# Ledger of designs, part 171: peptides against a protein of PDB entry 2AKA

Target 1, 299 residues: chain A of PDB entry 2AKA
Amino acid sequence: MEDLIPLVNRLQDAFSAIGQNADLDLPQIAVVGGQSAGKSSVLENFVGRDFLPRGSGIVTRRPLVLQLVNSTTEYAEFLHCKGKKFTDFEEVRLEIEAETDRVTGTNKGISPVPINLRVYSPHVLNLTLVDLPGMTKVPVGDQPPDIEFQIRDMLMQFVTKENCLILAVSPANSDLANSDALKIAKEVDPQGQRTIGVITKLDLMDEGTDARDVLENKLLPLRRGYIGVVNRSQKDIDGKKDITAALAAERKFFLSHPSYRHLADRMGTPYLQKVLNQQLTNHIRDTLPGLRNKLQSQL

## One batch from the design tools (peptide; made by RFdiffusion4, then SolubleMPNN)

Design b2_p24_8_s1 (from b2_p24_8, 15 letters changed)
Fold by OpenDDE base, seed 2:
Structure b2_p24_8_s1 (fold): chain B 299 residues (1-299), chain A 24 residues (1-24)
Amino acid sequence: as target 1 above (299 residues)
Amino acid sequence: SLQESLKKIEEIFKEIDKLIEKLK
């Protein structure tokens, strides 16, 4: 069933070529979360490479359509520069930054125009995600005073679509009841039918506290449930800690933690990737026939 | 051209339909 995702990628590219990508209700997964919630780390852990922009404040300033494709080779391609193969993922990061700055300028503003990035790797499952700007409450630097509103408006363009699944990323070391990701998901998906919860920073919780009730889907229930992950610390990222080693440490964390050991086989980044692949594949199967009929009536 | 893109889209949908039928 994994072969459906590459076909949808081809559709997505074709629609982007005619300038209609943002207007299409294609089956997809939008990633939402507050600033510093750990979204970028989750995506990089799927690829096993450092390739996303880093920094203070708003890092993602354009939607990033990330198409992961299982392949025997490892390289990246951008839709805006077809034919150029990137094998150095630092150059991928630089290209994202350059392409973002080209459109948004120097004021650190945002743009709704997507960047389309395809990554071929033997270490990924077929999966397409739309990384969206992190929600913020306060403008930083030279950002427009209404940046919070602009970000929310951009997110709504994706998450209000019926065929959009929502990957809501929330840090465990903050009040989950007040999670920006879960709030926006609840607003557009009140019955919790399209939302998948990701809980990050489980390793940063205060001693004697845990997120067991959330991960067991007992506190804020979602039909599609919650998956806990442990990302590299900022110190580990700065120190160039290997992602493979970090994934091993994540597995060890869940297995050794008294509150999570019984959930360990349903936690962690590899399990999350598997679940997302399966859910997206099933979602494509269910929604594309109806979408085709709708499109044919409009052509 | 737009027509070429539309043709490509239709071809992809045909492939999708075949695959979905195979997976049923």
Scores: peptide ipSAE 0.300, ipTM 0.862, DockQ to the pose 0.607; fails the geometry check
Fold by OpenDDE base, seed 1:
Structure b2_p24_8_s1 (fold): chain B 299 residues (1-299), chain A 24 residues (1-24)
Amino acid sequence: as target 1 above (299 residues)
Amino acid sequence: SLQESLKKIEEIFKEIDKLIEKLK
């Protein structure tokens, strides 16, 4: 059933070509989280490549529609640069930065205009995610003082839509009760029907503490549950630690941790990717008939 | 054009319908 995702990708591309129609609520997964919550690392772990902008403050400044497509070859394509195949993922990163700067300028502002990136890889499942700017309360550089609200407004444009699933990324080494991701998810999805919780930085929790209750869906219940992941540290990223090695370390972490061993088969980046693929596919199947009817009524 | 895009969208939906039927 994963073949539905590429078809929806084609719909997304077609809709993007004619401009954003707010009335068309395409099934999608929006990724939300505070700055440094680990969103970019999760996405890069799916691809197995370093390709997202990095830095302090707001890294993602435009929505990034990331379309992962299982393929025999590995390359990336941008909708704004049709026909160009990127095989060097550093060039992908540079293109994201350049395209972001082209629209937002050099003041590190944000824009609601999406960047559409398709990644073909033998190492990915079909999956489309919308990476959104990280929530922040502190302007950096030349950012406007109301940047927090600008980001929130941008996020709300996505997460308020009924057909939008929410991947709420929260770090375990912070107070989960104060998670920006879970707060915004609760605001727009009070019953927890559309939200998938991702708990990062489990390896950075204080000794004697764990997120077992959260991961078991007992503390802040979500219908779609929680999945814990262990991302590369900033040191690992700077040192260009191989993502494959990081995924192995993640698996080892869950298997060896007394609090998580029993959950290990339902944790980690590979499992998250599988779950998201399945949930998105099912969500597409359930929502597209209604969307088609709505579209036809507007034609 | 808008019309061309709409046609493309309709074609994609037809493919989706066919696929959904096959997956049942």
Scores: peptide ipSAE 0.286, ipTM 0.851, DockQ to the pose 0.585; fails the geometry check
Fold by OpenDDE base, seed 5:
Structure b2_p24_8_s1 (fold): chain B 299 residues (1-299), chain A 24 residues (1-24)
Amino acid sequence: as target 1 above (299 residues)
Amino acid sequence: SLQESLKKIEEIFKEIDKLIEKLK
């Protein structure tokens, strides 16, 4: 059933080519979270490569449509440079930065125009995510003073769509009740029907505290539940710690933690990837017939 | 062209329909 995702990717590319992407209610997963919530790390863990821009403040300044495709080969392609295959993921990172700067300029502004990146890999499940700029309250550098609202407006263009699932990424070492991701999700999905919660930084919680109640879906219940993950530390990233090793450490973390051991089989990046693949596939199956009818009526 | 894109979209939808039927 996962073969539906690549077909929707082709639809997405076709609609992007005609400039109508913003008006399309394609089945998709939008990734939302505050700055430094760990969104980039989650996405990189899916691919098993470092390829996203890093730094302080807002690193994602355009929507990134990330299309993961299971393949025997490993390479990346951008829609804006068709025919070029990237095998060096550092070059992928540089291309994202360059393409972002080309449209937004050097003032660290944002643009709603998406970057479409397809990654072929034997290590991924078919999965399409839209990475959105991190929510912020304070402008940095040359950012416009209303950058917070610009980001929110951009996010709302995606998350208000009925066929958009929301991957809400929240750090456990912050007040989850005040999570920017969960707040925006609750605003547009008050019944919690379209939201999947991801809890990062579980390893950075104070001793004697845990996120068990959240992960058990008891505190802020979502129909689609919560999945905890443990990402590499910034030190580990800077030290180029292998993602595979980090995934093993993540598994060990959940298995060895007294508060999470019983949940371990429903935690971690591999499980998250599987769940997202399944949920997106099912969502596509459920929504495409209606979408087709709507499109036909508009043409 | 827009027309070409629309044709492509229609073709993709046909493929989707076939796949959905196969997966049932």
Scores: peptide ipSAE 0.304, ipTM 0.864, DockQ to the pose 0.577; fails the geometry check
Fold by OpenDDE base, seed 4:
Structure b2_p24_8_s1 (fold): chain B 299 residues (1-299), chain A 24 residues (1-24)
Amino acid sequence: as target 1 above (299 residues)
Amino acid sequence: SLQESLKKIEEIFKEIDKLIEKLK
């Protein structure tokens, strides 16, 4: 079942090589969310490594096509530097930053040109995600004042495509009704057919409050439902708490929480990864025959 | 070349088709 994703990865690489001149809507999952919504932590938790840029403001400034590939070995490769294998994930982070700056400059601007990163690991399921810039209304550094709209325009290039699934990442400790992720998802997917909700920061909710109704798909229903996760806190990250320990703590959180214990087996980062793998695989199976026909008509 | 890339893409699609058929 997982074998379809690597084939689509090869398609993605091939299309990238030709500048995506072919009008094909490849099945993919776009990750959307406001700044500090926890997107980077979710992705890093999949890999089990710290490898994404961190900081204030807009961290992701180019689309990151993150191709996770289950393998007996652990290393990363970039499409823009073929032949170089990265085994130090700190170097991966630095390369993302360097490659981003190479295109956007030092002004913290954005570019729609993707960075293609493939990570081989025994700890991942086959999964491809397109990490998109975090939505924001506040320019940072010397970003242009219209950066919000630039980001939105970039996101729309992905999320408006029919074969794009949307991973909408929203923090639980904020008003979910006003979630940037859910708003943009609702705009392009009004029937909630393509959107998977991720609720982060469940551990940071006010005492006496919970997101049970959301997680049970009762408040803002999505066909594909919601999955709650607990990421490492900034303190944990700064303290170099390893992701393995964090995942154990996440499991404990759901099991011990009165509002979530009954959902615990359908929550957490490992379950999210599994669901995304399955969702993407099924989506590929459903869409690729049509894409092939479309391609043949263009040849 | 573009033509070569397109051929490569078509070959990948053929592999995908075969795999999809196995998964049905």
Scores: peptide ipSAE 0.280, ipTM 0.850, DockQ to the pose 0.561

Design b2_p24_8_s2 (from b2_p24_8, 15 letters changed)
Fold by OpenDDE base, seed 1:
Structure b2_p24_8_s2 (fold): chain B 299 residues (1-299), chain A 24 residues (1-24)
Amino acid sequence: as target 1 above (299 residues)
Amino acid sequence: SLEEAQKKIEEIFKEIDELLKKLE
């Protein structure tokens, strides 16, 4: 069943090539969250490489269609650079930055035009995610004063689509009731049918507090539930801590934490990746027949 | 071209249909 994802990837590429990608309700997972919520870290943990732009403020400024493909080899390809294989993931990061700047300029503006990145790796499951700009209320640098609304409008273009699943990334060390990710998800998915909750920064919660109720889906119920993850700290990232080591530490965290030990097998980045793969596959299976019919009537 | 893209899309949907049938 996992072969459905690569087929949808090919559809995405084909539609992107003709500039119709934004108007199609393809089955996909959009990643939403506030700035510094840990979205980029989650995606990098899937790949096991540092390849996403980092920095203060808005890091992701264009939608990044990240297509993970299980393969015997490890390399990346961009749709805008067909035929070029990237084996150095630092070069991948640089290409994302360059391509972003090419379209948005140097003022750190945003563009709704997606960057399509395919990563082949033996360490990934087939999975496609659309990384969206982090929600923010504060313009940085030369950003326009209405950047918050621009980002929101961009996100809405994706998350309002019926076939779009929403990966809502929220930090545990912040008030979850004020989570930008959960708020936008609730706005477009009030019944919680399309939303998967990811809780990051569980290791940064104050002593004596935990997110057990959230992770057990008892506080803010989502049909698809919540998965907790522990990402590398900024210090770890700056120090280039190995992602494999970080994943081991994540596993240890859940196993050793009194509030999360019983959930440990349903927590962590590897489990999240599996769940997303399965949910996306099933979602594709359920939605493609209808999508095909619609497309055939329009083409 | 648009025609090439349409052809590609049709081919992909054929593959999807075949795969979906196998999964039923």
Scores: peptide ipSAE 0.297, ipTM 0.855, DockQ to the pose 0.644
Fold by OpenDDE base, seed 4:
Structure b2_p24_8_s2 (fold): chain B 299 residues (1-299), chain A 24 residues (1-24)
Amino acid sequence: as target 1 above (299 residues)
Amino acid sequence: SLEEAQKKIEEIFKEIDELLKKLE
């Protein structure tokens, strides 16, 4: 079943090459969340490498189609740089930044034109995610004052599609009721059928508080449930704490926490990756027959 | 070209169909 994801990747590449003129709703997972919600860290933890742009404000300014492919080798490829294999993930980060700036300029504007990045690694499961710009109300740099709405409009192009699953990333140390990710998900998926909740920053919650009710799907129920993760802190990132050590610490966190230990086997980044792989695979299986029929009728 | 892309897409869907049949 895992072979379905690579096939969809090839479809994505083909459609990207033709400017996506075909009205095809490809099965995919869109990642949504407010700025600093921890989206980048989640994605990097999947790969086990630091490769995404970092900084204040809007970091992701173009959709990033991140295609993770399990392989015996480790390297990255961009669709816009065919034939170039990246083995240094710092160079991957730089290429994302350069390609983003090439299209958007230096004003920190956004563009709906995706960057397609494929990462081959023995440490990943087959998984494709579309990382979307973080929702914000505060323009940075030379961004227009309506940047919030531009971002929302861009997100809506993805999340309104029926075959789009939504990975809603929300920090636990903020009011989850006002989570940008969950709000937009609720708007386009009112029945919670397409939304997977990710709760980050569980380690940063106030002493005596926990997100147990959320993680147990009792507070804001989603059909596909919630998965808690613990990302590296900014201090850890600055201190160059490796992701492997961070994942071990995450496991320890859940196992040792009185509120989460009973959920530990259904928490953490590795479990999240597995769940996403399975859900995407199943989703592809369910949707591709319909897509094929639709495409045949249009071509 | 658009035609080449369409052919590629059709080929991919053929592979998908074959795989889906195996999974059923």
Scores: peptide ipSAE 0.296, ipTM 0.856, DockQ to the pose 0.621
Fold by OpenDDE base, seed 3:
Structure b2_p24_8_s2 (fold): chain B 299 residues (1-299), chain A 24 residues (1-24)
Amino acid sequence: as target 1 above (299 residues)
Amino acid sequence: SLEEAQKKIEEIFKEIDELLKKLE
C-alpha cells in the first residue's frame, strides 16, 4: 500500500512542471506552525540527517515538498536539478538555501514557488510533507512589514484545499490555546477532520506541568489525535548529537515520565512517521479516484 | 512541455488505478 505515495510523488513532480499557478488539490500533508515550533527538527528526525536551513526568523521561505522514499540507498534529488544525486546532506541544505535565494532574493522574502526534494533512505518510511514557512508577526531583516500576512496567504493556498491534511506543530512550552498552528487549522478545518497535532518541546515544560490532557486528546480534540515528540535541543544540534541517540533519548523520556509513560507507545518520532505514512496512504486511496475524474475533465 | 506533462500524468494515473485495483 505504501507504493501509492511514490506514485503521488511523480504526480506532484509532473504538475510542478505545468506551471507555478497550477490548480492542484493533490492528497498531501502540509506542515504548519509558528517559528521555532520545531517543524524542521521533526522533518530532520524522519530522515536522520541534518539537511534543512537553520537560523533565526523565517527559515523556510518557500514551500518545501519533501518526498521521503524508503530505499536501499541513501541520497537526495531536487526536481530543479534533474540528474544530480546528493549524498552529502550538507550540500542538500546549501542547495535549498541557494535555490531559495535565487527566487526570493536576499531580502529574506518569501515565494509560493515550491522546492521539490526527494530523499531516498533505508531509514525512512514513504512519506510526503509540504513544509511551509513558519508563522510570524515580526519581520526580520529586509522583510516587508506585512510579511505575516504574506505567510498566512501562502499557507492558505495549501491548507484550504480539501485533500490537504494539516500537520499542526505546536510547542508544549507555550500556551497551546494560542498555538498559531492550531488556530489556522481550526480556521480552515473547524471540525478537526484534516488536522494531526504534533506537540514538541515536551521536555522543556515547566516543572510540575505536563501536556497529558492535550496528548490524550481531551483538551482540544482532533479526530486524528495528537502525537508528542522530543526533538534535539539547539545545544544538541550544535554539539552534533546523533539523531539516533536523540531518538533513543526521546523514547526514554516518554517511558520515564510519570505523565506520559502510559502513552509512550503512541508517542515519539518513529510512531509519528508510521502514523503519517498510514494516514497519507489511506488519504491517497480515498481521494485519488475523485481527483482523477476531476483533473481528466480539466486537462 | 505541457503536453509531455499531461502524458506523464495520464501514465501515472494509469499506474495508480492498477495499484488500487490490486489493493481492493
Scores: peptide ipSAE 0.309, ipTM 0.862, DockQ to the pose 0.646
Fold by OpenDDE base, seed 5:
Structure b2_p24_8_s2 (fold): chain B 299 residues (1-299), chain A 24 residues (1-24)
Amino acid sequence: as target 1 above (299 residues)
Amino acid sequence: SLEEAQKKIEEIFKEIDELLKKLE
């Protein structure tokens, strides 16, 4: 059943080639979250490589259509430079930055024109995610004063689509009730039918506090539930800590934590990847039969 | 270019239809 995802990827590429942007109503998962919520780390953990831009403020300034494809080989390809295979993921990062700057300029502006990146790897499940700019309230550098609203408008172009699932990434060490990700998800998905919650930074919570109620889907219930993850710290990233080792540490964290031990089998990055693969596959199956004529009319 | 894209899209949908039938 997972073979449906690559077919949808081909559709995405075809539509992108003719200049379609955020108006696509393809079955997809949009990733939303505030700045520093841990979105990039989650995505990199799926691939097992460091390949996304890093820094303070807004690092993702264009939608990134990340197409993960299970393969015997490991390499990346961009739609905007067909035929070039990237095996060095640092070069992938640089290409994302360069392509972003090419369109947005050097003023850290944003553009709704997506970057399409396909990653082949034996370590991934078939999965397509649309990484969106992190929500912010404060402009940095040469950003326009209304950058917050520009970002929100961009996000809304994706998350308001009926066939868009929402991966809402929220840090546990912040007030979850005021999570930017959960707020926007609630706005466009009030019944919680299209939203998957991801809780990051569980390891950074104050002693004596936990996110058990959230993870058990009791505080802010979502039909598709919540999955907790533990990402590498910035120190670990700077020190180039191996992602595989980090995943082992994540597993240990959940198993050893008194508040999360009973949930451990339904937590962590590997489980998240499996869930997203399955949910996307099912979503595609349910939506594609009725989507053909609609999509064709959007050309 | 648009025509080529449309043809490609139609081909993909054919494959989708075939796969969906197998998954039923």
Scores: peptide ipSAE 0.334, ipTM 0.874, DockQ to the pose 0.629; fails the geometry check

Design b2_p24_8_s3 (from b2_p24_8, 13 letters changed)
Fold by OpenDDE base, seed 1:
Structure b2_p24_8_s3 (fold): chain B 299 residues (1-299), chain A 24 residues (1-24)
Amino acid sequence: as target 1 above (299 residues)
Amino acid sequence: SMAEAKKKIEEIFEEIDELNEKLA
């Protein structure tokens, strides 16, 4: 079953070469969330490397098609620079920044043109995600005053597609009723059929509060449920804290927390990765026959 | 080219069909 994801990745790459990527209803998972919701940290925890741009404001400014491939070796490849293998993930980060700036300019604008990044690693499951710009209400730097709407319009190009699953990333230390991720998901998926909830920053909640009702799918029910994760703090990231150690700390957090202990086996980054792999694989299986028919009619 | 891309897409779908047959 896991072998379907690499085949769909090859389809995605082939369609990217034709320039029709944005219009294709490919089975995919779009990652949505507000700025600083923890999206980048979740993706980096899957890879076990620091490789995404960091900073204040809008960090992701182009869609990033992140194709994770289980392999005996560890390296990255970009579709825009075929044949170059990156083994230093700092260079991967720099290439994302450079390629983003090449298209968007220096004004920190956004572009709907995807960056396609494939990461081979022994530490990943086969998984493809589309990381989307973080939703914001406040322009930064030389960004246009309508940047919020530009981001929303870009996200809508992905999340409105019926074959798009939505990974809605929300921080627990903010009002979930006001979650940008859950709002946009509800707008395009009102019945919660395509949305997977991720709750970050559970370790940053006020003492005496918890997200148990959310994680138990009782507060804002999604058919695909919620998964809680604990990411590295900004201090830990700046200090280059080992991701493996952070994943162990995450496991310890859930096991030791009185409100989450009973959920611990269905929480954390490794479980999230497994669920996403399974969900994507099943989704591909269900959608491919219809996709093939549509594509054959358009070709 | 568009023709090359079409050919690749067809080849990938053939591989998908073969995989599905193995999984059935």
Scores: peptide ipSAE 0.314, ipTM 0.856, DockQ to the pose 0.596
Fold by OpenDDE base, seed 2:
Structure b2_p24_8_s3 (fold): chain B 299 residues (1-299), chain A 24 residues (1-24)
Amino acid sequence: as target 1 above (299 residues)
Amino acid sequence: SMAEAKKKIEEIFEEIDELNEKLA
């Protein structure tokens, strides 16, 4: 079935070919969150594959434009390696690491130049996300002392755009009122019109505590609301626990939890993917007429 | 060429318009 999201991807590719990538206010979703907030795990759960770099400190060091495309076949393609089809997602991870290191060097610096990755899969909905470096206050390795501000400036290049939706990822086992993701979202979207909240690590909350008030949109209201998810533990990731089995465990968690069972049909990774597809599609429909007029005046 | 790119962009917008009409 034809979808607006693949057509916008074709527009992005066409504008890239003419060198206008940086000036395009195309409708998109930027993913923001602190280090270890669970951003990479959410994205891997959409694909159903382990393919993102892992490690301590700043793992994502360049913006990753992730274009998910529903297809009968499963493979990945990079814009910088046109015509090469990746069927092994471990090779996808290695290519992201190699392409990152090629531009940033060995000092673990950051670059605002995006990596463009398209994933074709029967297990995904059409969706385009921009994964951004995790916010941090602590430089690691040979990173410059101002790395916090460099990351912030990079995030601002995306989240200040009027046509950018913000996926704010916050861990439930930390003070949500002090969430780095929600703070930056509130700075650029004070009315909460462009922000979608994701709450991770609900399974790691202290006994007798819950995030019910947040998930019911009562504590820190967003127009687009909040969705809770349960990611694989670090032990499960290291043990290569199957993502399909983890998604079944997530469903069981919400259904069995006294505070969340009434919300279970509006929680979890599959529901999040559906909501993001619908919201992005609607946002494209609303913004494209204005964008077309602007582009016709510039071309 | 720039002319070819402009033509391709316009064709994509036409496809978007057709799809929007179908989804309305």
Scores: peptide ipSAE 0.315, ipTM 0.860, DockQ to the pose 0.482
Fold by OpenDDE base, seed 3:
Structure b2_p24_8_s3 (fold): chain B 299 residues (1-299), chain A 24 residues (1-24)
Amino acid sequence: as target 1 above (299 residues)
Amino acid sequence: SMAEAKKKIEEIFEEIDELNEKLA
């Protein structure tokens, strides 16, 4: 079943080559969340490498189609530079930044034109995610004053598609009722059929508070439920803390926390990766027949 | 070309069908 995802990746590449990115409702998972919600850390934890741009404000300024492929070898490839294999993930980060700047300029503007990145690794499950710009209210640097609306419009191009699943990333140390990710998900998926909730920063909650009711799907119920994760702190990232050590610390956190111990086997980054792989595979199986019929009528 | 892309897309769908048959 895991092999359906690589086949859909080839479809994505073929559609990207013909410039029809906007008209095709391919089965995919769009990642949405406010700035600093922990989206980049979740994606890097899947790969087990530091490879995404870092900085103040919005880090992702173009959609990043991240295609994870389980392989015996570890390397990355970009669709825009075919034939070049990247084995240094620092060079991957630099290429994302360079390719972003090539299209958007240096003014921290955004573009709806996706970057396609494929990562082969023995440490990943087959999984395709579309990382989207973080929602913001305040422009930073040379960003246009309407950047909030530009980001929102870009996100809507993805999340309004019927075959798009939504990975809504929300920090636990903020009011979840006011989560930008859950708000946009509720707008386009009012019945919660396409939305998967991710709760980050559980380790940063105030003493005596917890997100148990959310994680048990009792507060803001989603059909696909919620998965809690604990990402590396900014200090850990700056100190280049090993992701394997961070995953062990995450497991320890859930097992040792009185409010989460009973949920520990359904929490954490490895479980999230498994759930997303399974849900995407099933979603592909269910949606591709209809998509094929639609394409045959249009092509 | 659009024709080449269409052909490639159909080939991928055929591979998907074959895989689904193996998994059934």
Scores: peptide ipSAE 0.322, ipTM 0.861, DockQ to the pose 0.536
Fold by OpenDDE base, seed 4:
Structure b2_p24_8_s3 (fold): chain B 299 residues (1-299), chain A 24 residues (1-24)
Amino acid sequence: as target 1 above (299 residues)
Amino acid sequence: SMAEAKKKIEEIFEEIDELNEKLA
C-alpha cells in the first residue's frame, strides 16, 4: 500500500525538473494550523527526531515538503544540496534555518519557495507532507504588518487545490470553534471532504473538560475524522525527553483517561501516521489517472 | 533535458499503473 507515495515523490521531482509543478495538482497533504498549535511536534514525532526549527514565533517560514520514506537506513537529504546525506538531525534543523534565512533574509519574512526535505528512516511510514507557515495575526521581528495575509495567501496556494488533503492541527486547550486550521479548512473544503483534524494538547485541557465530542466527530464533523495526539511539552523538549518515551506517554494518556480510553486505539501519533499514509495512498490512487490525462494534454 | 524528464515521467506512470493493478 505504501508504494504509491514514493512513486509520486519521483513524479514531483520530475515535474520540478521541467517546471510543471505549478500546473499540476499533485496529491499531497498540506499541514495547517495556528502558531504553537503543535504542528512541528507532530511532524517530529513521525520521524522520531528533533529536526524542525523551534520558537515562540513563526518557525516555518517557507513551505517544507517533507517526504518521509521508510528505509533500513536513517538519514536526510535536501533537494537544494543534492548528494549530502545528513545523519545528524540537528544539522538538518540548522540547514532548514540557513536555507530559510537565505531566501527570506533576516527579517523573519516568509517565502512561498519550498524547501524539499527527504527523510529516510526505519521508523517512518511513507508519507509526504507540506508543512506550511503557522497562521498568525501578530508580526514578529521585522515582518511586515500584513504578514497574516501573506501567510494566508501562501496557504491558499496549497489548500485550494482539489487534490490537496488538509491536515488541520488545532490545540484542544483553545476554543476549537476559533481554530485557525479548521476555519481555513472550512473555507476551502466546506463539505469537509479533504480535511483531517488533528487535536493536540489534550493533556493541557482544563480539569473537568475533554475533547471527546470532537474526537468522536460529533461537534464539527469531518468526513475523514479527528485524531488526538499528545506532544512533548516545551519542558520535555528542553529537558531532552526522547520522542520514544513521549510516544509511550501519549499511549498511556489515552488509555488512562476516562474520556478517551474507548478511543485509544484510534488516537496518538502512530495511528495518525498510519491513517495519513493510508489516506494519502488512497488519494493518490484516485487522483493520478486524472493527472496523467492532464499531463498528456499539456506535454 | 525536457525529453528525458518526459520519458521519466511516463516510466513512473507505467510503474504506478502496474502497482495499481497489483493492489486492485
Scores: peptide ipSAE 0.298, ipTM 0.853, DockQ to the pose 0.585

